# Peptides against a protein of PDB entry 3B8E: the designs that were tried, part 56

Target 1, 230 residues: chain A of PDB entry 3B8E
Amino acid sequence: PFLIFIIANIPLPLGTVTILCIDLGTDMVPAISLAYEQAESDIMKRQPRNPKTDKLVNEQLISMAYGQIGMIQALGGFFTYFVILAENGFLPIHLLGLRVNWDDRWINDVEDSYGQQWTYEQRKIVEFTCHTPFFVTIVVVQWADLVICKTRRNSVFQQGMKNKILIFGLFEETALAAFLSYCPGMGVALRMYPLKPTWWFCAFPYSLLIFVYDEVRKLIIRRRPGGWVE

## One batch from the design tools (peptide; made by RFdiffusion4, then SolubleMPNN)

Design b2_p13_3_s3 (from b2_p13_3, 10 letters changed)
Fold by OpenDDE base, seed 2:
Structure b2_p13_3_s3 (fold): chain B 230 residues (1-230), chain A 13 residues (1-13)
Amino acid sequence: as target 1 above (230 residues)
Amino acid sequence: AEERALKLLEEAL
């Protein structure tokens, strides 16, 4: 997210504080939950651990978990960001290179895609309006990703919700998202304005898409062991 | 290819 912000010179999609909350609050418990679930799955394998194969599988899982989840989360967040800005008159193409003028407090006539002029204050309100939905989108996507990551090759329906740590992680993420979104003063302290409840639902199609994608992926892996999809 | 695309996207993010 931050690199795209720099490269594309778009208005800040996610605040630094929200990033810290994701890294420290949202990503840590999922990561631990995945580590425990992997360890449990490995302990249940009665065969003597081949440390080379088990390490490779673990490294692949960690890489997939952190890399793929992070990308999916970022894509979901950016989707929400672009939707919010588009609803406020800023089309994605217009945002490219806009950062310099966007962040300049002395420019009060930044035009949107429809020729409407925006004051600095108005622009910052819109920017900060994106932060909370971006964060919430990440959390909602993480619900799907955590459920997906429960199984390497099996469907979620086969393994079920056995990991209590994962369930706790989901609860913690949701509670944190609710706290950051609705606690008084978060707009001032964290630049996270209160989220309309409707935005929670905007992330669900994306979570569903990811869930379907991963189930299809797992199905392919099961049918073609050792394929390029692994 | 997906892992490479993922890595490129990770580097871009």
Scores: peptide ipSAE 0.000, ipTM 0.287, DockQ to the pose 0.022; fails the geometry check
Fold by OpenDDE base, seed 4:
Structure b2_p13_3_s3 (fold): chain B 230 residues (1-230), chain A 13 residues (1-13)
Amino acid sequence: as target 1 above (230 residues)
Amino acid sequence: AEERALKLLEEAL
């Protein structure tokens, strides 16, 4: 989000506090997962698979999976951001390069895609209205990713504790999202305005698309064993 | 690997 914000010069899609919450939430879960995986590997006195190569492959697979999940989450968040701004009259094309004028408090006549003029205060309300739904979208997408991970048969038995930690982390992120969205004063303190419950559902079509995409991918892999998609 | 994942996340963010 921040790189796209810099490169595209769009209005800030995600607040610094929300970024921190994502970083803490999404980084702690992997870290805890790795710590427990090490503990499980030490408890499971399984025969010496070459522990260096298998750990390295597993760490790389985990890193790639989390990197891909993070990209998908970011896309979902940006989708929600663009939907909110489009519903408020700002089409995605119009947002390109708009940041400089958007953030200028002295410009009170920033036009939307329909020629409506927006005051600085009105623009900031819309911007801050995007922060919470962006975070919530990430959380909802993470639920879908968890379901996708459960449908991968071969790792379910080895990922028992990983799944519990992941579930716990997702629960924590959900609780945090609910807290940030609905706790009084968060709009003033964190620039995260209260989220209408309807916006929780905005992420569901995207989560469904991810789920369908992964199921189609799995179906293709099953029909063409040895394809480049493995 | 974590740094790369973080960088990819930062790039995706």
Scores: peptide ipSAE 0.006, ipTM 0.342, DockQ to the pose 0.032; fails the geometry check
Fold by OpenDDE base, seed 5:
Structure b2_p13_3_s3 (fold): chain B 230 residues (1-230), chain A 13 residues (1-13)
Amino acid sequence: as target 1 above (230 residues)
Amino acid sequence: AEERALKLLEEAL
């Protein structure tokens, strides 16, 4: 998010406070929950064919897979951001280079894609309105990420959702997202303005995409043991 | 490079 903000000079898609809420609020409990997840039953039974080469390849592929998941997560957040701004009259192409004028408090006539003028206050309201749905999008995508992280090779349908700590983590991050999104005063305190409940559903396609991606990956690994996807 | 980009993305996310 920050890299695209710098490169494209768009209005800030995710605030610093929102980032802190992700890192400290939503990611900690899930990370702890994974530490208590039992090792996949097949991992303990299969001896590596070559401990040196198979370990290096597996570490690289795991790193690459997590990398791709993180990229899909970021794309989901940006999609939500662009949709909200487009609904408010700012098409994605018009946002390119707009940051300088957007952040200037003395410019009260910034035009949208339809020629409507926006005051500084109005622009900041819509910007902060984007921060909350971006955060919620990350949380919804993290549901899929947490579920898929339970296993390396087995389908979620085979492993099941037996980890009560993981389930608790999912409820905790969702409750935090709801609190930050709807508690009175969060707009002033955290610059996270309330979102319409419909925005929770905007992330679902990306959550599904991650889930399908991981299930397909795991299916390939199961069908081609020792392939370049392991 | 991808891990660094990911870490930067995680830090930027």
Scores: peptide ipSAE 0.000, ipTM 0.355, DockQ to the pose 0.029
Fold by OpenDDE base, seed 3:
Structure b2_p13_3_s3 (fold): chain B 230 residues (1-230), chain A 13 residues (1-13)
Amino acid sequence: as target 1 above (230 residues)
Amino acid sequence: AEERALKLLEEAL
């Protein structure tokens, strides 16, 4: 998110504190759950695996899966960001390069895509209104990741303990999202204004997209073992 | 190329 903010010179889509909450809160629990998943799978496979090669392959597969999912999560967050700004009169094309004028407190006549002038205060309210939905979108998309992880392996029973860690992680992420979105003072402290319940639903299409993407990926892997998609 | 893009995205996220 921050790189796109710098490269595209768009208004800041996600607050720094929210980014830290994602990086430290939401990403660590899935990573830990995946580490436990590997440890359990290694315990069950009694064959002396070459500890260097088999760990590397599994780490690469996890890194690719996590990175692809992370990309779709980011796209979901940015979509929500662009929708909110578009509803407030700022079309995506108009946001490109707008950061310089957007962040200038002395410019109080920044025009939107419809020629409406926005004061510094008004546009910062809109910016901060985007932070919470972006974060919530990531959390809702992470729910799809859990469903994907649950459906990957034939043994639902062997995933039971792993599913508990993942479910706990999602619960923590959701609780954090609810706390940041609705706790009094978070708007002032974290620049995350309260989220309208409707914005939770804006992320659901992306969760569905991730689910469909992973099911299609799994289907391709099953039909073409050793193919380019592995 | 995908791994690099993914790493860049992970670093960007």
Scores: peptide ipSAE 0.000, ipTM 0.300, DockQ to the pose 0.026

Design b2_p13_3_s4 (from b2_p13_3, 10 letters changed)
Fold by OpenDDE base, seed 4:
Order: sequence, then structure tokens, then C-alpha cells
Structure b2_p13_3_s4 (fold): chain B 230 residues (1-230), chain A 13 residues (1-13)
Amino acid sequence: as target 1 above (230 residues)
Amino acid sequence: AEERALKLLELAK
């Protein structure tokens, strides 16, 4: 998100506090999951497969999977961001390069895609209105990822512990999202304005797309065992 | 724009 903010010079899609919450709340769950999966793999004295190569491959696969999930989550967040801004008169193309004028408090006549002028205060309200939904979108997408993980036919025990950690992490993230979204004063303190319940549903189509994509991928893998997509 | 911003502010309260 921050890289796109710099490269595209768009209004800030995600606040620093929200980024911190994602890094500490969301990214820690995969790390813990990896640590427990490693510990469980060490406890499961499977027959002497070459332990170094299999562990390294598994760690790389897990790292790649989590990296891909993170990218998908970011895309979902940006989708929500663009939807909110578009609904408020700022089409995605118009946002490119707008940051300089957007963040200038002395410019009170920034035009949207429809020629409406926005004051600095109004622009910041819209910006901060995007921060909370971005975070919520990530949380909702993570729910879908959890469901996808449950459908993978890995050993029920490994998935069970991983699922428990993931479920706990997702519960924590959901509780954090609810706290940040609805606790009084969070808008002032963290610049995360409260979210209309309707915005929770903005991520669902994206989550559904991820789910469908993964199911289609699994179906292809099942039909063509040995394909590069494994 | 102003009405939209006001509505967003009202929702923020």
C-alpha cells in the first residue's frame, strides 16, 4: 500500500496506525502459524525424508503462499479504497498524481472527477473514511483464506493446529477491526472513522472471487496431477 | 461535496 502511494502519488489509502495494526496483528499470525507448523513437523517423526530439503521446500512454499495472500489482501484493500473514492466523486484515474494537492491544506478547491471542489477538511474526511474499510477488507479477505485453508487436504492434525492458530488470529483481527471501527474516539485518536455496516460487505465479492479462484485451481490440479501449479 | 462530507462526518459520530 505504501509503495503504491509513493509510486502513483494517490491519497493515502491506509494510515500509519492501520499499517501497524496489519503488521502486528495480521502478519504475526502467519509467522506464528509457520513457527507452530515447524514445531509440529519436528514432533511428527515421519520416516527419514531428507529433512533439510523437505523443510526448506515447505518453508519456501509457505512463505510464497503467505506472500501471495498478502498481495491479494492488498488488492482487496485497494479495491475498497477505489470504490469509496469513486462513490465520493474521485475516479481512479483522477487520483493519480493528486496526492500533492490533496495533502496541501492551503488548497481548498481540489476538483473531483465531476468538477466538484473539495476543501482540505472534506478531503481528509474522505481519506480517513477509507482507512477503516481498508483494514476491514483485509480482515474479511482473511476469513476467506481461512476457509480455503480448511478445504486443503493436508493432514487434519497439521491443519487443525494451523487452523486453531489462524482462527485465533482472525478472531483477534476481527475484534481489533471492530474495536478500531466502533470504539468512541478512534476517529479522533487514530483517524479511523467509524464504518457503516454496509462497507463490511464490500470485501465479500472479492473474498468470493478468491474462493472461486482457489477452488478452480484445486480442480485443475486434481484433473492434471503433476502440473506446474502444484 | 459538502453534503457528502457532512454525511461522512455524521457517520463518523
Scores: peptide ipSAE 0.089, ipTM 0.768, DockQ to the pose 0.028
Fold by OpenDDE base, seed 2:
Structure b2_p13_3_s4 (fold): chain B 230 residues (1-230), chain A 13 residues (1-13)
Amino acid sequence: as target 1 above (230 residues)
Amino acid sequence: AEERALKLLELAK
């Protein structure tokens, strides 16, 4: 998300606070789940698993969690961002290169895609209105990860531990999302304005996309064991 | 600030 912001010179889609919340919440849950899964495998005096194979599995799981799923989550967030801005008169193509004028407090006549002029204050309100839904979109997409985990080929025990950690993490993420979205003063303090409940539904197509992606991935793995997709 | 923001959003529509 940050790279696209720099490269495309679009208005800031995700604030620093939301990024921190993702790093501390969403990204931490997979890391903790993997750490506990490894620790549990070590504690249970299971026959020394080949440390090379376990490392490979872990690296693959990490790559999936932070790479592929992360990219889909980012796409979901950007979709929500573009929808909100389009609803407010800024089409995606118009946002390209707009950052310089968007962030200039002395320019109060930035035109949208329909010729409407926006003051600096109005623009920043719209920008900050995108931050909360972007975060919420990520949280909703994470719910799909819970479903994915239930269908993994891990042992019932390993899957159970991972699911408990994930469920707890998703609960924390959801609670955090609700707090940041609806607690008074969050707009002033964190530049996260309250979102309408309807915006929660914008993420559901992407949750479905992740589910489909994982099922396709699993299908490929089953048909081609040891492939790069694993 | 939040109320003002909401009003501005309404005006921006």
Scores: peptide ipSAE 0.022, ipTM 0.634, DockQ to the pose 0.028
Fold by OpenDDE base, seed 5:
Structure b2_p13_3_s4 (fold): chain B 230 residues (1-230), chain A 13 residues (1-13)
Amino acid sequence: as target 1 above (230 residues)
Amino acid sequence: AEERALKLLELAK
């Protein structure tokens, strides 16, 4: 997110405060939940063919898969950002290079894609209105991520939702998202302005995408043991 | 200023 902000010179899609809320608020409980997750039943039954090489390859492939999931998560956030700005008159192509004028408090006539002029205060309101849904999008996508991380090879339908700590984590991060989004004063304190309830649904396609991606990956692993997808 | 602007935007919608 930060790299795209620098390279494209777009209005800030995700604030520093929002990033801190993700890292400290939403990621900690999931990480703890994983520590209490029981080992996958089939992982302990399969001996590696070569303990040295197979372990190294597996660690690299797992790391790559998590990297891909993280990229999909970021894309979901940016999608929400662009949708909100487009709804407010700023098409994606118009945002390129706009940051300089956007952040200038003395320019009160920044034009959108339709020729409407926006004051500095109005622009900042819409920007901070984007930060909250971006955060919420991350949380919604993390629902899928948390569910799929329970297993490496088995489907979620086979493993089930037995980890109560994981379930608690899902509720905790959702409650935090709701608190940060709708509690009075969050706009002033954290620059997270309230969002329309409909924006919660904007992330659902990406959450589903991650879920499908992982289920397909696991299916391939089950059908082709020792393949490159592990 | 931001709060006032927000109120104005809400009224304009």
Scores: peptide ipSAE 0.021, ipTM 0.545, DockQ to the pose 0.026
Fold by OpenDDE base, seed 3:
Structure b2_p13_3_s4 (fold): chain B 230 residues (1-230), chain A 13 residues (1-13)
Amino acid sequence: as target 1 above (230 residues)
Amino acid sequence: AEERALKLLELAK
């Protein structure tokens, strides 16, 4: 997200503290849960594995899957960001290169896509309004990860401990999202303004997309074992 | 723009 902010020179889509919360909170717990999932799977298979090669393959598969899902999550966040800004008069094309004028506190007549002028204060309110939905979008998209993990194996019951860790992780992420979104003072302290409940639903299409993507991936793997998609 | 900003401010309270 921050790289796109720098490259595209768009208004900041996500606050620094929120990014830290994602990186340290929301991303680590799923990663740990996936690591435990692989460890339990290895214990169940009882086959003498080469501890170096088989761990490397699993780590690569996890890393690749996580990287792909992470990209879809980021796309979901940016989609929400662009929707909010578009609803406030800033079309995506107009945002490109706008950061220079957007962040200049002395420019109080920044025009939106419809010729409306925005003061520094007004446009910063809109910017900070985007931070919370972006974070919430990531959290909602992460719910799909739990569903994906549940559907990977024939028995949901065999994933009992893994599911508990994942559920706990998603609960923590959701609780953190709710805290950051609705706790008094978060708008001032973290530049995360409260979110309308409707924005929680903006992420659902992306959660569905991740679900469909993973199901298609699983289907391809089942039909072509050892294929390029593994 | 002002109305939108005000609505956002009201939401932020």
Scores: peptide ipSAE 0.147, ipTM 0.798, DockQ to the pose 0.029

Design b2_p13_4_s1 (from b2_p13_4, 12 letters changed)
Fold by OpenDDE base, seed 2:
Structure b2_p13_4_s1 (fold): chain B 230 residues (1-230), chain A 13 residues (1-13)
Amino acid sequence: as target 1 above (230 residues)
Amino acid sequence: DALQLLELARELR
């Protein structure tokens, strides 16, 4: 998100504080919970890893996690961001290069896509209105990401949801997201304005997409062991 | 990570 902010010079889609809340808040317990995941049912039927050639985290896993899944997560967040800004009169094309004028407190006549002028204060309200829904979108997408990370090969339906620590992690990150979104004073303290409950559903298609994508990937791996998809 | 992004954000403001 921040890279697109720099490259496209768009208004800041995700605040630095919200990024910290993701990296240090919502992701900690879920990430730790993966250490307690049960072994896949067929793990002992696989050949031992060659420690000289096979890395625990290979380039393919990195590419999947940061390249593919990370892109889908970012797309979910940006979708929410663009929808909010469009609802407030700023179409995606109009946002390109707008950051310089957007962040200038002395410019109080920034025009939206419909010719309406926006004061600095109004623009910042809209910007901060994007931060919380973007954050929540990431959390909702992380539900799917965490669940798919339970296994490398087996379907989640084969593995099941037996890891109570992971389940607790999902509830914890959701509760934290709700707290940060709706607790009084968060708008002042964290620049996270409360979001309408409907914004929680904006991420669901992307969460489903991640889940389906990974299940299909794992299905391919099961049908073609040793393929490039593994 | 979040810390690097914070630093970058500070430099851009």
Scores: peptide ipSAE 0.016, ipTM 0.508, DockQ to the pose 0.022
Fold by OpenDDE base, seed 1:
Structure b2_p13_4_s1 (fold): chain B 230 residues (1-230), chain A 13 residues (1-13)
Amino acid sequence: as target 1 above (230 residues)
Amino acid sequence: DALQLLELARELR
């Protein structure tokens, strides 16, 4: 998200505080919960990895995590960002190069795509209004990410949802996201303005996409062991 | 809806 902010010179889509809330707030408990996941049914039928040749984190895992799933997460966040800004009069094409004027507190007549003038304060409210839905979008797609991380090869439907700590983690991160989104004073404290509850659903297609994508990937791995998608 | 959200955001500021 920060790369697009720099390259496209768009208003900041996700604040540093929101990133910290993701990394330190919403992701920690879910990540820890995976340590308590039950072993896959076939785990003892697999050969142990060779610590000299088989990396725990390999190129395929990095490609999946950052190149595939991470990109879907980013796309989900940016989709929400662009939709919110469009609803506020700023079409995506108009945002290109707008950052310099957007962040200038002395310019109080920045025009949107419809010729409406926006004061610095109004622009910052809209920006911070985007930070919260972006954050929530990430949390919602992280539901799918966490669920798909329950297994390496088997379907989640085969594994089931028996890990109570993982379930607790999903509720905890959601409750924290709701708290950060709707608690009074969060706009001042964290630059997280409240979002319309319907915005929570904007991430659902991306969450579903992540889930389906990984299930299809795992299905391919099960049918064609040793494939490039493993 | 966007205006209402902005107003809400201002009230919570």
Scores: peptide ipSAE 0.016, ipTM 0.490, DockQ to the pose 0.030
Fold by OpenDDE base, seed 5:
Structure b2_p13_4_s1 (fold): chain B 230 residues (1-230), chain A 13 residues (1-13)
Amino acid sequence: as target 1 above (230 residues)
Amino acid sequence: DALQLLELARELR
């Protein structure tokens, strides 16, 4: 999100404080829960890793985690951001290069796509109104990401949802997201304004996309072992 | 400034 903020000069889509809440708050318990996941049923049929030639973290894993799944997560967040701003009169094309005037507290007549003028205070309200749904979008997408991380090759349907600590992690991160979104004072402390409940559903298509994408990938790996998708 | 923004946000809702 920060790279697009710099390159496109758009209003800040996700605050640094909200990013810290994701990295240090919502993602910690889910990540720890993976240590308690059961081994895949076919693990003993696989060849052991060669420690001299095979890296633990290889280019394929990096490509999957950061290049594919991470990009889908970012797209989900930006989709939510652009929808909210469009509903408030700022179309995506109009946001390009707008940051300089948007962040200037002395400019109180910034025009939206329909010619309506916005004061600095009004602009900051709508910006901070975008931060919370973007944050929640990431949490909803992280549900799918956590679930697909249960296995490397087998389907989640084969593995099942038997890890009670992982299930607890999903509820914990959701409860924390709700707390950060709706607790009084979070607007002042974290610049996170309360969101309409409908915004929780905006990320669901992207969460489903991640899940389907990974299940298809795993299906291909099972049918064609040693392929480029492994 | 943040408190004023919160008050304004409440008025605009």
Scores: peptide ipSAE 0.014, ipTM 0.430, DockQ to the pose 0.024
Fold by OpenDDE base, seed 4:
Structure b2_p13_4_s1 (fold): chain B 230 residues (1-230), chain A 13 residues (1-13)
Amino acid sequence: as target 1 above (230 residues)
Amino acid sequence: DALQLLELARELR
């Protein structure tokens, strides 16, 4: 999100505080919960990794985590961001290069796509209105991300949802997201304005996409061991 | 929507 903010010069889609809430808040318990995941049924049938040749984190894993899943997550967040801004009169094409004028406190007549002029205060309200739904979108796609991380090869349907700590993590991150989104002080403290409950659903297609994508990937791995997708 | 959210924020206070 921050890279696109710089490259495309768009209004800030996700605030620094919201990023910290993701990295330190919503992601920690879910990530820890994966340490308690039951081993896959076939794990003992696999050869042990060679410490000299097999890295724990390899280029394929980085490509999958950051290049594929991470990009889908980012697309989900940006989708929500663009929808909110479009509903407030700023079409995506109009946002390109707008950051400089958007962030200028002395410019109080920034025009939207329909010729409506926006004061600095109004623009910042809209920006901060985007931060919370973007954050919530990330949490919703993280549900799928966490679930797909339960296994390397087996389907989630084969593995099941037996990890109580993981289930707790899903509830915890959701409860934290709701707290940060709807607590009366959060607008002042964190620049996170409350969101309509409908915004929670904006991420669902992307969450589903992540889930389906990974299940298909795992299916391919199971059917064709040693493929480039592994 | 932003104005409505602000109103919602005020109502939640």
Scores: peptide ipSAE 0.015, ipTM 0.453, DockQ to the pose 0.035

